# Designs tried in a protein design run: peptides against a protein of PDB entry 3VZA. Part 112

Target 1, 98 residues: chain A of PDB entry 3VZA
Amino acid sequence: RVERLCKSKELFEERLGLEIRRIHNEQLQFIFRHIDHKDPDKPYMFTLSINEQGDYEVTSCTPPLDCISEFQLKVRETNNFSAFIANIRKAFTALSFK
Target 2, 62 residues: chain B of PDB entry 3VZA
Amino acid sequence: AAYVTQLYYKISRIDWDYEVEPARIKGIHYGPDIAQPINMDSSHHSRCFISDYLWSLVPTAW

## One batch from the design tools (peptide; made by RFdiffusion4, then SolubleMPNN)

Design b2_p22_5_s2 (from b2_p22_5, 11 letters changed)
Fold by OpenDDE base, seed 3:
Structure b2_p22_5_s2 (fold): chain B 98 residues (1-98), chain C 62 residues (1-62), chain A 22 residues (1-22)
Amino acid sequence: as target 1 above (98 residues)
Amino acid sequence: as target 2 above (62 residues)
Amino acid sequence: SEEEKLKKLWEKLLANTPPIPP
């Protein structure tokens, strides 16, 4: 099971171009790659935590996204984390087109 | 890694076929409709194309 | 603790996500 889980993680990381890391201060870091076709390894990332009220809170976004605050609101309302991540990737993709 | 892999499924709704050769990207995407197979030869596509394609399967509707 | 809070974050992520809407 452990072996399969590790393989699964690696496949998702490579195929989706999404890495999920535990970082300091009780946060998760989401790192998107394969966004810029000219530079597939260029990272696009954000960090996530829970605030005092227990709500999702984006604590950083690099590069910054104007829509991130709205997405944070939407995910709090809908609990649709899949759409949250997909929309962020979509926004990063749009940003990569300059 | 259990939490991470569970989250990947929650995000993508993709279940990989772990028994195929490494060059084959094979799995199933589950959505509100009928499950759809994924079957790609990774050697025929760029990493960016593969990722873009897979993410295109993920609904963005809230 | 940090570990407990992170666990809470994971549990929130995994437990409360609804099915993909039609």
Scores: peptide ipSAE 0.641, ipTM 0.944, DockQ to the pose 0.375
Fold by OpenDDE base, seed 2:
Structure b2_p22_5_s2 (fold): chain B 98 residues (1-98), chain C 62 residues (1-62), chain A 22 residues (1-22)
Amino acid sequence: as target 1 above (98 residues)
Amino acid sequence: as target 2 above (62 residues)
Amino acid sequence: SEEEKLKKLWEKLLANTPPIPP
C-alpha cells in the first residue's frame, strides 16, 4: 500500500504539475508547474491554512493573483476545493501569457 | 502519502491505472454523470499539454 | 500541537469537499 501511495503521488505530481507540501506553521503549499509552456518548471504557488475560525486562508500567493481573495471567499462558501484549485490554476495560466 | 493522494483524487477526480508502462498515461476521470477514460502516450505530448489537458477535465464551477 | 492543527486542515479538506457539481 505504501509503495502504491508513493507511486500515486508521483504520478499526480508529474501529470497534473501540482505538488502539495506541508510547511511550517500548519500550512500546505501548493506548487503548480507546467503552466508556462516556455518554462515548464517555473513554479506558481500558494500556501493554505485555516484561521482561528476554522476557515480556509490563503497565506501567500506567488505570483500574486487579483482574484485570490474572491476564490478564498468562494471556497469558504462552497467548500468546493476542486474548483478552488482549478480556478487558481486557470488564473495562473492566464497570468503566464502576460 | 495517504492524505495527499486522497486530496489529489478529490481535486482531480482521476484514478490512475498503475499497471501500465510508464509512458502510458491511463486512467479514468469521474464526472458527476459520466466516467471519461484517459489514455495518452506521454511521448506524443509535452508535459504542459498533458497537464493542461488533464486540468481541462476538472470543472471550475463553484 | 502543529501536527494536530495540520491534521485539522487535512480533515477539513478531505471531509468537506463536495462531489463535483452537475
Scores: peptide ipSAE 0.587, ipTM 0.940, DockQ to the pose 0.396
Fold by OpenDDE base, seed 5:
Formats: structure tokens, C-alpha cells, sequence
Structure b2_p22_5_s2 (fold): chain B 98 residues (1-98), chain C 62 residues (1-62), chain A 22 residues (1-22)
């Protein structure tokens, strides 16, 4: 079972190009790769925490996204974290073409 | 790793087939409609294409 | 503690994600 979990994580990381890491100060880091077809290993990332009110808070975004504040609002309203992540990836993808 | 694997499923709604050869990307995507199979040969596609394709399965509607 | 808060973050992520809308 432990082996399966490890394999599962590896498959998701490679196939989705998304790594999820715990980092300092009670945060999770989401690292997207496979965004830029010319540089597949180039990372696009953001960090996430919860504030004192228990709401999702994006604590960093690299490269910066103009839409990240709106997405933070949307995920707070809807709790649709799947759409949150998918939209961020979409935004990073769009940014890679500029 | 239980948390992260659960989160991956919550995000992607994909369940992989772990018994196939490494080069075979096989699984099931669960959406609002009928579950859709995933079955592709990774050797025929770039890593970026594969990721883009899989993410295209994930709805962006809030 | 940091560990407790991180656990709360994980729990929020896993508990509050709604089904995929049609």
C-alpha cells in the first residue's frame, strides 16, 4: 500500500506535471512543469496557506499572475479547488506564450 | 503520501491503472458525465502534450 | 503549531472540494 501511494504520487507528478510540497510556515507549494513546450522543466509555481479566518491564501506566485487575486476570491466562494488549480495552470500556460 | 494522492484525485479526478507498463498511460477520468478511459502510449507524445491533454480533461468552471 | 495548521490546510482541501459541475 505504501508502495502504491509512492507510485501514485510519481505518476501524477510526471503525467500532470504538478508537484505538491509542504514548505515552511504552514504552506503548500504547487509547482507546475510541462507548461512551456520549449522548456518543459521550467517551473511555474505558487504557494498556498490558510489565513486566521481559515480562508485560502496565496502567499506567492512565480511568475506573478494578474488573475491570481481573482482566483483566490473564486476558490473562497466556491471551494472548487480543482477549478482553482486548473485555471492557474491555464493562466500560466497563457503567460508562457507572451 | 496519502494526503497528496487524495489531493491529486480531488484535482484531476483521474484514477491510474498501476498494473500496466510504464510507457502506457492508462486510467479513468471521472467527470460530471460518464467516466472516460485514458489509454495512450507515452512514447508517442511529448511530456508537455501529455500534461496538456490530461489537464484538458479538468473543467475550469467555478 | 505549524504541524497543526498544515494539517488543517490539508483537511480543508480534502473536505471542501465540491463535485465537478456539469
Amino acid sequence: as target 1 above (98 residues)
Amino acid sequence: as target 2 above (62 residues)
Amino acid sequence: SEEEKLKKLWEKLLANTPPIPP
Scores: peptide ipSAE 0.550, ipTM 0.935, DockQ to the pose 0.371
Fold by OpenDDE base, seed 1:
Structure b2_p22_5_s2 (fold): chain B 98 residues (1-98), chain C 62 residues (1-62), chain A 22 residues (1-22)
Amino acid sequence: as target 1 above (98 residues)
Amino acid sequence: as target 2 above (62 residues)
Amino acid sequence: SEEEKLKKLWEKLLANTPPIPP
């Protein structure tokens, strides 16, 4: 089972181009790759935590996204984390063409 | 890795087929409608295309 | 306490995510 879990993680990382890491101060880092077709290894990332109220909080976004604050509000409202991640990736993709 | 694999499923709704060769991307996407199979030859596509395709399966509606 | 707080983040992510809407 442990071996299968490790393999599953590796497959998701490569196929979705999304790495999820735990970092300091009770945060998760989400690193997107395979965004820029001219530079597939270029990372697009954000960090996530929960605030004192237990709400999702984006603590950083690199490169910055104008829409990230709105997405934070939407995910707090809907708890639809799948849409949250998908919309962030969509925004990063749009940014890569500018 | 249990937490991250669970989260990947929560995000993508994809279950992989772990019994095929690494170059074969096989799995099932469980969207809001009927489940759809995934079956790709990774040697025929770029990494970016594969990722874009898989993410296209994920709804963006809130 | 950092581990406990991170656990709460994971619990929120995994337990409170609704099904993907149509």
Scores: peptide ipSAE 0.635, ipTM 0.944, DockQ to the pose 0.371

Design b2_p22_5_s3 (from b2_p22_5, 11 letters changed)
Fold by OpenDDE base, seed 2:
Structure b2_p22_5_s3 (fold): chain B 98 residues (1-98), chain C 62 residues (1-62), chain A 22 residues (1-22)
Amino acid sequence: as target 1 above (98 residues)
Amino acid sequence: as target 2 above (62 residues)
Amino acid sequence: SEAARQQAMWDKLLANTPPIPP
């Protein structure tokens, strides 16, 4: 079962091009790759925490996204974390074409 | 890894078929109204294409 | 504890994400 979990993680990482790491100060780092077709290994990243109020808080975003603050508000309102992540990837994708 | 894999499912709503050969990307995406099978030959596509396709299955509506 | 805070984070993420409607 542990082996299955490890395999699952690896499959998601490769196929979605999304790595999720636990980092310092009780944060999660989300690393997108496979965004830029010309540079598929280029990372697009953001970090997330739960603030003192219990709300999702984006603590960093590299490269920066103009829409990230709005997305943070939306996920706080809806708790739709799936849409949150998908929209961020969409935004990173759009950024890669500029 | 348990929490991370759970989170991946919460994000993507994809359940992989773990018994197929590595070159086969097979699974099921569970949407609100329909479950869509995933069945791709990874050797026929770039990594970026595969990722883009899979993410296209994930709704962006809040 | 740090472990408790980590668990709280995961609970927030996993418990509050809406399920796919039937």
Scores: peptide ipSAE 0.503, ipTM 0.938, DockQ to the pose 0.415
Fold by OpenDDE base, seed 1:
Structure b2_p22_5_s3 (fold): chain B 98 residues (1-98), chain C 62 residues (1-62), chain A 22 residues (1-22)
Amino acid sequence: as target 1 above (98 residues)
Amino acid sequence: as target 2 above (62 residues)
Amino acid sequence: SEAARQQAMWDKLLANTPPIPP
């Protein structure tokens, strides 16, 4: 049911602190919140597209992550998108400790 | 929202129980070994704690 | 065509993440 799908999306957004949005130029935006316990609403985000070769490409990352290029390589090799997203959140969390 | 909800499941491997009260976070996480029930009272935890806990269920091994 | 490209993106995303090993 459409109502269930809408509720599901809302529950995931709140409980995981992750919003997924379709944006211009055939991209997805991933917005993490609930990272910084001192500022739970502070967003940590990145955008993702599929390039001409059909590979995942991170088109932006705010704040920047030194490991994002390595993660992009890993997800291309393994196709483990779950680990990709989880590792990015882990990296953002580490970054929040300054 | 069908694509997004499918993606959330692919990422988290969590299936929510939609019939419980809003303050109850209830569901199942499907891990590589066994399925683990989720059952939390959201009023007893911060939003950050809840998110951190749920993400801790997601493997980071490539 | 734009819709087709969007669909291709979702297809790739949803096809990824290998099944959880038993």
Scores: peptide ipSAE 0.483, ipTM 0.936, DockQ to the pose 0.420
Fold by OpenDDE base, seed 3:
Structure b2_p22_5_s3 (fold): chain B 98 residues (1-98), chain C 62 residues (1-62), chain A 22 residues (1-22)
Amino acid sequence: as target 1 above (98 residues)
Amino acid sequence: as target 2 above (62 residues)
Amino acid sequence: SEAARQQAMWDKLLANTPPIPP
């Protein structure tokens, strides 16, 4: 089971181009790669925490996304975390063309 | 890794086939209507294309 | 504890995403 879990994580990281890290102050860092086809290893990332009110809070976003605040609101309203992550990747993808 | 892998599933709704050769990207995406098989030869595609394709399976509707 | 706080974070994350309707 442990081996399967490790393999699963590696497959997701490579195939989705998404790395998820636990970082200081009880945050998660989401690192997207494979966004820019001309520079597949270029990272697009954001950090997420649960604030004292229990709500999702984006604590950083690099590069910045104009829509990140709206997405934070949406995920708080809908609890659709899948759509939250997918929309962020979509936004990063759009940004890579600019 | 248990929490992270479970989070990956919650995000992507993809279940990989772990019994195939490494070059074969095989699994199932579970959508609202049907389970969609994934079956790709990684040697035929760029890493970016593969990722873009897989993410295209994930709904963006809130 | 730190462990408890981490668990709470994961609990929230993993409870999200609406279930896929049959």
Scores: peptide ipSAE 0.504, ipTM 0.938, DockQ to the pose 0.475
Fold by OpenDDE base, seed 4:
Structure b2_p22_5_s3 (fold): chain B 98 residues (1-98), chain C 62 residues (1-62), chain A 22 residues (1-22)
Amino acid sequence: as target 1 above (98 residues)
Amino acid sequence: as target 2 above (62 residues)
Amino acid sequence: SEAARQQAMWDKLLANTPPIPP
């Protein structure tokens, strides 16, 4: 089972171009690649935590996204984390064309 | 890696076929209306195209 | 602890994300 879990993680990382890490200060880091077709390995990333009220909080975003605060509000309202991640990737993709 | 793989499924709604050859991207995407099969030859596509295609399956409606 | 806080975050993520509607 452990071997299968490792393989699953590797497949998701490569195929979705999304890496998820546990990092310091009680946070998760989400790293997108395969965004810029001219530079597939260029990372687009954000960090996430749960604040004192128990709500999702974006603690960093690189490069910065104007829409990230609105997305944080939306995910708090809907709890739709899938849409949250998908919309962030969409926003990073749009940014890569600038 | 149990929590991470569970989160990947929560995000993507994709279940991979782990028994096929490494170059074959095969699985199922589960949407609200219909299950969509995934079956791609990775040697025929760029990494960016593959990722863009898979993410296009994920709805962005809140 | 940090480990406990991270566990709470995982619990929230995995429990509260809506399932696919039938």
Scores: peptide ipSAE 0.509, ipTM 0.938, DockQ to the pose 0.377

Design b2_p22_5_s4 (from b2_p22_5, 12 letters changed)
Fold by OpenDDE base, seed 3:
Formats: C-alpha cells, sequence, structure tokens
Structure b2_p22_5_s4 (fold): chain B 98 residues (1-98), chain C 62 residues (1-62), chain A 22 residues (1-22)
C-alpha cells in the first residue's frame, strides 16, 4: 500500500503538473508546472492556510493573480476546493499567455 | 503519502490505474454526473498537453 | 460535513508531513 501511495503521488505530480508541499506555519504550497508550453518547468504557485476564523486564506501567490482574492471568497462561500484549485490553474494559464 | 493522495483526489477526482505500463495514462475521472475513462498514450503528447487535458476534466463551476 | 471532512484531512496532512522551507 505504501508503494502504491508513493506511486500515486508521483503520478499526480507528473500528470497534473501539481506539487503539494507542507511548509512552515501550517501552510500548504501548491506548485503548478506544465502551464507554459514554452517553459513547462516554470512554476506557478500559491500558498494556503486556514486562518484563525477557520477559513481558507491565500498567503502568497507567485506570480500574483488579480482574481485570487475573489477565488478565496468563492471557496469560502461554496467550499468547492476542487473548483478553487482548478480556477487558479486556469488563471495561471491565462496569465502565461500575457 | 496517504493524505496528500487523498487531497489530489479531492482536487482532481481522478483515480489512476496503477497496473498499466508507464507510458499509458489510464484512469477514471469521477465527475458530478458520470465517470469518464482516461486512456492516453503519453508518448503521443507533451507534458503540458497531458496536464491541460486532465485539468480540463475538472469542473470550474463553483 | 464535506468541508469538515476536508479540513480534518488538511489537519491530518499537516500533522503527518514535516514542513519544508518555502
Amino acid sequence: as target 1 above (98 residues)
Amino acid sequence: as target 2 above (62 residues)
Amino acid sequence: SREEKLKRMWEALLKDTPPRPP
């Protein structure tokens, strides 16, 4: 089971181009790659925590996204974490064409 | 890696087929209404295309 | 609830994963 879990993680990382890391202060770092077809290894990332109110809070976003605050609001309202992450990737993708 | 893989599933709703050869990207995407099979030959696509395609399966509606 | 389950998973992930530098 451990081997399968490790393989699963690797498959997700490679195929989705998404790495998830635990970082300091109880945060998760989401690192997107495979965004820019001309530079597949270029990272697009954000960090996320749960604040004192128990709400998802984006603590950083690189490169910055104008829509990130709106997405934070939307995920708090809907609790649709999947859509939250997917929309961020979509926004990063759009940014890569700029 | 149990919890991170759970998180990946919560995000993508994809379950991989772990028994196929490495060059085959095979799995199931579980959408709100239906399950959609994934079956790709990775040698025929770029990494970016594969990722874009897989993410296209994930609904963005809130 | 669904959101509570996700948050529990989040907390479990934090507890079982050592932090890395940013």
Scores: peptide ipSAE 0.305, ipTM 0.932, DockQ to the pose 0.059
Fold by OpenDDE base, seed 4:
Structure b2_p22_5_s4 (fold): chain B 98 residues (1-98), chain C 62 residues (1-62), chain A 22 residues (1-22)
Amino acid sequence: as target 1 above (98 residues)
Amino acid sequence: as target 2 above (62 residues)
Amino acid sequence: SREEKLKRMWEALLKDTPPRPP
């Protein structure tokens, strides 16, 4: 099982181009790659925490996204974490064309 | 890696087939209504295309 | 609830994973 889990993580990282890291202050860092087809290794990332109120809070976003605050509101309202992450990736993708 | 893989599933709703050769991207995406198979030859696509395709399976509706 | 379950998973992930520098 451990071997399968390890392989699964690697497959997700490579195929989704998404790495998930724990960082200081009980935060998760989401690092997207494979966004810019001309520079596949260029990272697009944000950090996320759950604040004292129990709400998802974006603590950083690099590069910055104008829509990130709205997405934070939406995920708090809907609790659709999947859509939250997917929409951020979509926004990063759009930004890569600018 | 158990918890991170759970998170990946919560995000993507993809379950990989771990027993196929590395060149084969095989799995199942579980949408809200239907499950769709994933079966790609990685040698035929760029990494970016593969990622874009897989993410296109994930609904963005809130 | 879905929110609570995801939060628990989040907490478990934090517990299981050593922190890395950003």
Scores: peptide ipSAE 0.319, ipTM 0.933, DockQ to the pose 0.059
Fold by OpenDDE base, seed 2:
Structure b2_p22_5_s4 (fold): chain B 98 residues (1-98), chain C 62 residues (1-62), chain A 22 residues (1-22)
Amino acid sequence: as target 1 above (98 residues)
Amino acid sequence: as target 2 above (62 residues)
Amino acid sequence: SREEKLKRMWEALLKDTPPRPP
């Protein structure tokens, strides 16, 4: 089972171009790659925590996204974590064309 | 890696077939209405195309 | 609830995963 789980993680990382890391202060870092077709290894990142109120809070976003605050609001309202992550990737993708 | 893979599933709703050859991207995406198979030859596509395609399966409606 | 389950998963992930520098 452990071997399968490790392989699963690696498959997700490569195929989705998404790496998930735990960082200090009980935060998760989401690192997107494969966004810029001209530079597939260029990272697009954000960090996420759960604040004292129990709400998702974006603690950083690199490069910055104008829509990130709105997405934070939306995920708090809907609890649709999948859409939250997918929309962030969409926004990063749009940014890569500018 | 159990919990991170659970998170990946919560995000993507993809379940991989781990027993196929490395060049084969095979799995199932579980949408709200339809479960659709994933079956690609990775050697025929760029990494960016593969990722874009897989993410296109994930609904962005809130 | 679904939200609570996800939060529990989040907390479990934090517990199970050693932190790395950002």
Scores: peptide ipSAE 0.313, ipTM 0.933, DockQ to the pose 0.060
Fold by OpenDDE base, seed 5:
Structure b2_p22_5_s4 (fold): chain B 98 residues (1-98), chain C 62 residues (1-62), chain A 22 residues (1-22)
Amino acid sequence: as target 1 above (98 residues)
Amino acid sequence: as target 2 above (62 residues)
Amino acid sequence: SREEKLKRMWEALLKDTPPRPP
């Protein structure tokens, strides 16, 4: 099962172009690749924590997204984490065309 | 790896078929209304296309 | 709840994974 879990992680990373890492201060870093078709390895990243109020909080976003604050609000309201991540990827994709 | 894979599932709602050849991207996307099979030949597509396609399966409605 | 479950997963992931530099 451990071997399968490792394989699963690798498949998700490659196929979704999404790496999830733990970083300092109890944060998760989400690293999107495969966004820019001209530069598939270019990373688009954001970090996320749960603040003292128990709410999701975006602690960084690189490159910056104008919509990230709104998405943070939406995920707090809906707790739709899937849509949160997917919308961020969509926003990064749109940004890559600029 | 167990927890991160669970997180990936929570995000994507995709379950991979781990018994197929590496060049075959096979799995199931579990949408709210219907489960959709995934079955792609990775040699026919770029990495970016594959990722874009898979993410297109994930609803963005809040 | 769904929210609680996800946050439990989050906390478990933090405990199970050493932090890396950003």
Scores: peptide ipSAE 0.306, ipTM 0.932, DockQ to the pose 0.059

Design b2_p22_6_s1 (from b2_p22_6, 12 letters changed)
Fold by OpenDDE base, seed 1:
Structure b2_p22_6_s1 (fold): chain B 98 residues (1-98), chain C 62 residues (1-62), chain A 22 residues (1-22)
Amino acid sequence: as target 1 above (98 residues)
Amino acid sequence: as target 2 above (62 residues)
Amino acid sequence: PLLEEDPNASLKVLEELLKGTP
Protein backbone atom coordinates (compact mmCIF):
# COMPACT_ATOMS: atom_id res chain seq x y z
CA ARG B 1 0.00 0.00 0.00
CA VAL B 2 2.78 2.42 0.88
CA GLU B 3 4.49 1.78 -2.43
CA ARG B 4 1.26 2.36 -4.30
CA LEU B 5 0.62 5.60 -2.47
CA CYS B 6 4.07 6.85 -3.37
CA LYS B 7 3.58 5.85 -6.98
CA SER B 8 0.17 7.51 -7.02
CA LYS B 9 1.64 10.78 -5.80
CA GLU B 10 4.35 10.68 -8.45
CA LEU B 11 1.87 9.92 -11.23
CA PHE B 12 -0.37 12.80 -10.21
CA GLU B 13 2.57 15.18 -9.99
CA GLU B 14 3.84 14.32 -13.45
CA ARG B 15 0.55 13.89 -15.28
CA LEU B 16 -1.31 16.85 -13.81
CA GLY B 17 1.79 18.96 -13.50
CA LEU B 18 0.79 19.78 -9.94
CA GLU B 19 2.94 19.42 -6.85
CA ILE B 20 1.48 19.85 -3.38
CA ARG B 21 3.79 20.61 -0.48
CA ARG B 22 3.43 21.37 3.19
CA ILE B 23 5.34 24.51 4.08
CA HIS B 24 5.92 26.68 7.13
CA ASN B 25 3.15 28.30 9.16
CA GLU B 26 0.57 25.60 8.45
CA GLN B 27 0.28 26.25 4.73
CA LEU B 28 0.03 24.18 1.59
CA GLN B 29 1.93 25.17 -1.52
CA PHE B 30 0.42 24.28 -4.89
CA ILE B 31 2.95 24.35 -7.73
CA PHE B 32 1.70 24.09 -11.30
CA ARG B 33 4.02 23.22 -14.13
CA HIS B 34 3.31 22.21 -17.73
CA ILE B 35 1.43 25.51 -18.13
CA ASP B 36 3.65 27.26 -20.65
CA HIS B 37 4.23 24.97 -23.61
CA LYS B 38 7.38 26.94 -24.45
CA ASP B 39 8.70 26.49 -20.91
CA PRO B 40 7.08 23.41 -19.37
CA ASP B 41 9.08 23.57 -16.15
CA LYS B 42 8.15 27.18 -15.36
CA PRO B 43 6.30 27.15 -12.03
CA TYR B 44 3.01 28.86 -11.32
CA MET B 45 2.16 28.64 -7.66
CA PHE B 46 0.00 29.72 -4.79
CA THR B 47 -0.12 29.00 -1.08
CA LEU B 48 -3.18 28.18 0.94
CA SER B 49 -4.09 28.07 4.60
CA ILE B 50 -7.18 27.66 6.71
CA ASN B 51 -7.80 30.71 8.84
CA GLU B 52 -9.21 30.86 12.36
CA GLN B 53 -12.73 30.89 10.97
CA GLY B 54 -12.05 27.65 9.12
CA ASP B 55 -12.12 29.32 5.71
CA TYR B 56 -9.77 28.85 2.78
CA GLU B 57 -7.27 31.67 2.58
CA VAL B 58 -4.81 32.26 -0.25
CA THR B 59 -1.64 33.59 1.33
CA SER B 60 0.42 34.09 -1.84
CA CYS B 61 0.14 33.75 -5.60
CA THR B 62 3.06 33.87 -8.03
CA PRO B 63 2.60 35.18 -10.60
CA PRO B 64 -0.25 37.27 -9.22
CA LEU B 65 -3.79 36.64 -10.43
CA ASP B 66 -6.36 39.41 -10.36
CA CYS B 67 -9.09 36.79 -10.06
CA ILE B 68 -7.67 34.95 -7.06
CA SER B 69 -9.70 36.90 -4.50
CA GLU B 70 -12.89 36.12 -6.38
CA PHE B 71 -11.98 32.45 -6.51
CA GLN B 72 -11.34 32.47 -2.78
CA LEU B 73 -14.81 33.88 -2.28
CA LYS B 74 -16.34 31.31 -4.61
CA VAL B 75 -14.73 28.33 -2.91
CA ARG B 76 -15.88 29.59 0.47
CA GLU B 77 -19.42 29.84 -0.85
CA THR B 78 -19.55 26.57 -2.78
CA ASN B 79 -16.93 24.38 -1.07
CA ASN B 80 -16.09 23.21 -4.60
CA PHE B 81 -12.36 22.78 -4.09
CA SER B 82 -11.97 20.94 -7.38
CA ALA B 83 -13.36 23.87 -9.35
CA PHE B 84 -11.22 26.20 -7.27
CA ILE B 85 -7.97 24.50 -8.25
CA ALA B 86 -9.05 23.98 -11.86
CA ASN B 87 -10.01 27.63 -12.26
CA ILE B 88 -6.68 28.75 -10.84
CA ARG B 89 -4.88 26.57 -13.37
CA LYS B 90 -7.09 27.98 -16.11
CA ALA B 91 -6.19 31.49 -15.02
CA PHE B 92 -2.47 30.68 -14.97
CA THR B 93 -2.82 29.21 -18.44
CA ALA B 94 -4.44 32.39 -19.70
CA LEU B 95 -1.66 34.41 -18.11
CA SER B 96 0.98 32.36 -19.91
CA PHE B 97 -0.32 33.64 -23.24
CA LYS B 98 0.21 37.27 -22.30
CA ALA C 1 1.15 10.19 1.10
CA ALA C 2 -2.36 8.95 1.83
CA TYR C 3 -3.77 12.39 2.45
CA VAL C 4 -2.11 14.03 -0.54
CA THR C 5 -3.31 11.29 -2.87
CA GLN C 6 -6.81 11.72 -1.46
CA LEU C 7 -6.51 15.41 -2.20
CA TYR C 8 -5.41 14.70 -5.77
CA TYR C 9 -8.49 12.55 -6.23
CA LYS C 10 -10.77 15.18 -4.74
CA ILE C 11 -9.29 17.72 -7.15
CA SER C 12 -9.13 15.67 -10.34
CA ARG C 13 -11.57 12.78 -9.79
CA ILE C 14 -9.06 10.55 -11.56
CA ASP C 15 -8.22 7.02 -10.52
CA TRP C 16 -5.09 5.62 -12.18
CA ASP C 17 -4.43 2.11 -13.37
CA TYR C 18 -1.16 1.24 -11.65
CA GLU C 19 -0.60 -2.08 -13.42
CA VAL C 20 0.27 -0.78 -16.90
CA GLU C 21 3.65 0.10 -18.36
CA PRO C 22 5.06 3.56 -17.54
CA ALA C 23 4.44 4.95 -21.02
CA ARG C 24 0.71 4.22 -20.76
CA ILE C 25 -1.48 6.80 -19.06
CA LYS C 26 -4.50 4.75 -18.12
CA GLY C 27 -7.26 5.44 -15.66
CA ILE C 28 -10.81 6.62 -15.16
CA HIS C 29 -12.16 10.12 -14.70
CA TYR C 30 -15.31 10.18 -12.60
CA GLY C 31 -17.47 13.09 -13.66
CA PRO C 32 -20.73 14.00 -12.00
CA ASP C 33 -22.79 12.18 -14.62
CA ILE C 34 -20.39 9.91 -16.47
CA ALA C 35 -17.19 7.95 -15.97
CA GLN C 36 -14.73 8.41 -18.80
CA PRO C 37 -11.81 6.07 -19.49
CA ILE C 38 -8.35 7.54 -19.90
CA ASN C 39 -5.96 5.64 -22.13
CA MET C 40 -3.06 7.52 -23.69
CA ASP C 41 0.38 6.74 -25.02
CA SER C 42 2.59 9.33 -23.35
CA SER C 43 5.23 8.98 -26.06
CA HIS C 44 2.79 10.50 -28.55
CA HIS C 45 2.23 13.73 -26.63
CA SER C 46 4.07 16.50 -24.84
CA ARG C 47 3.91 16.81 -21.08
CA CYS C 48 1.96 20.04 -21.47
CA PHE C 49 -0.58 18.48 -23.80
CA ILE C 50 -1.14 15.58 -21.44
CA SER C 51 -1.66 17.88 -18.48
CA ASP C 52 -3.95 20.19 -20.44
CA TYR C 53 -6.02 17.25 -21.59
CA LEU C 54 -6.40 15.78 -18.13
CA TRP C 55 -7.32 19.14 -16.64
CA SER C 56 -9.88 19.63 -19.40
CA LEU C 57 -11.77 16.74 -17.84
CA VAL C 58 -12.20 18.66 -14.59
CA PRO C 59 -15.33 20.85 -14.46
CA THR C 60 -14.76 24.52 -13.71
CA ALA C 61 -18.36 25.35 -12.89
CA TRP C 62 -18.78 26.35 -9.27
CA PRO A 1 -11.81 6.04 -5.71
CA LEU A 2 -13.27 7.69 -2.64
CA LEU A 3 -16.96 6.93 -2.42
CA GLU A 4 -17.94 9.13 0.50
CA GLU A 5 -18.45 12.77 -0.35
CA ASP A 6 -19.68 15.76 1.59
CA PRO A 7 -19.32 19.52 1.13
CA ASN A 8 -16.42 19.63 3.59
CA ALA A 9 -14.58 16.51 2.45
CA SER A 10 -11.75 18.45 0.84
CA LEU A 11 -11.42 20.69 3.87
CA LYS A 12 -10.97 17.69 6.14
CA VAL A 13 -8.19 16.33 3.96
CA LEU A 14 -6.53 19.74 3.89
CA GLU A 15 -6.73 20.03 7.65
CA GLU A 16 -5.07 16.66 8.10
CA LEU A 17 -2.31 17.63 5.70
CA LEU A 18 -1.73 20.85 7.61
CA LYS A 19 -1.46 19.09 10.97
CA GLY A 20 1.83 17.58 9.93
CA THR A 21 3.27 20.79 8.53
CA PRO A 22 6.92 21.26 9.60
Scores: peptide ipSAE 0.329, ipTM 0.929, DockQ to the pose 0.060
Fold by OpenDDE base, seed 4:
Structure b2_p22_6_s1 (fold): chain B 98 residues (1-98), chain C 62 residues (1-62), chain A 22 residues (1-22)
Amino acid sequence: as target 1 above (98 residues)
Amino acid sequence: as target 2 above (62 residues)
Amino acid sequence: PLLEEDPNASLKVLEELLKGTP
């Protein structure tokens, strides 16, 4: 089972181009790759925590996204974490064309 | 690894077929309305195309 | 596959991940 879990993680990382890391100060780092077709390994990332109120909080976003604050509000309202991550990726994709 | 795998599923709603050859991207995406099979030959596509395609399966409606 | 039995299920998974060490 452990072996399968490791394989699963690797498959998700490669196929989705999304790496998830636990970093300092109880944060998760989400690293998107495969965004820029001309530079597939170029990272687009944000960090996320749960604040004292128990709400999702984006603590950093590189490169910055104008829409990230709105997305944070939306995920707090809807609890649709899937849409949250997908919309961030879509926004990074749009940014890569600029 | 267990929790991160669960998180990947909660994000993507994809369940992989782990018994196929590495070059075969096979699984199921569980959407709100229907389940859609995934079955791709990775050698026929770029990494970016594959990722874009898989993410296109994930609804962005809040 | 895992079922979404709780609207805060994703949050719970995140919280468990956040409890872990880097």
Scores: peptide ipSAE 0.338, ipTM 0.930, DockQ to the pose 0.061
Fold by OpenDDE base, seed 3:
Structure b2_p22_6_s1 (fold): chain B 98 residues (1-98), chain C 62 residues (1-62), chain A 22 residues (1-22)
Amino acid sequence: as target 1 above (98 residues)
Amino acid sequence: as target 2 above (62 residues)
Amino acid sequence: PLLEEDPNASLKVLEELLKGTP
């Protein structure tokens, strides 16, 4: 089972181009690659925590997204974390064309 | 790794087929109504295309 | 874009993210 879980993680990382890391101060770092077709390894990332109120909080976003605050609000309202991540990726994709 | 893989599933709703050769991307995407098979030959596509395609399966409606 | 990883980071946030996720 452990071996399968490790393989699963690797498959998700490569196929989705999404790496999820635990970083300091109880945060998750989401690193998107495969966004820019001209530079597939270029990272697009954000960090996320749960604040003292128990709400999702984006603590950083690189490159910055003007829509990230709205997405943070939406995920707090809906708890649709899947849509949250997918919308961020869509936004990064759009940004890569600018 | 159990926690992060669970999170990947929560995000993507994809369950991979772990028994196939590495070049074959096989799995199932579980949408709200219908489960859709995934079956791609990675040698026929760029990494970016593969990722874009898989993410296109994930609904963005809140 | 610096990539950081702390293997000693708490799993609390991850567990919270899983909570309530449809």
Scores: peptide ipSAE 0.241, ipTM 0.915, DockQ to the pose 0.722
Fold by OpenDDE base, seed 2:
Structure b2_p22_6_s1 (fold): chain B 98 residues (1-98), chain C 62 residues (1-62), chain A 22 residues (1-22)
Amino acid sequence: as target 1 above (98 residues)
Amino acid sequence: as target 2 above (62 residues)
Amino acid sequence: PLLEEDPNASLKVLEELLKGTP
């Protein structure tokens, strides 16, 4: 099972171009790659925590996204974490064309 | 890696086939109404294309 | 795998992940 879990993580990282790290102060860092087809290794990232109220809180976003605050609101309302992550990736993708 | 793999599934709704050769991207995407098979030859596509395709399977409606 | 029935299931997974931070 452990071997499969490790393999699973590696497959997701490579195929989705998404790395998830635990970082300081009880945060998760989400690192997207494979966004810019001209620079596949360029990272697009944000960090996430659960605040004192138990709500999703984006603590950083690099590069900045105009829509990130709205997405934070949406995920708090819907709890649709999948859509949250997918929309962020979509926004990063759009940003890569500018 | 148990929780992170759970999170990947919660995000993508993809379950990989772990028994195939490394060059084969095979799995199942579980949408709300239908399961969609994934079966790609990674040697025929760029990393960006593969990622874009897989993410295209994930609905963005809130 | 089964579809998620609890809308907070993802949050719980996240919370467990966060507990493992340095």
Scores: peptide ipSAE 0.350, ipTM 0.931, DockQ to the pose 0.059

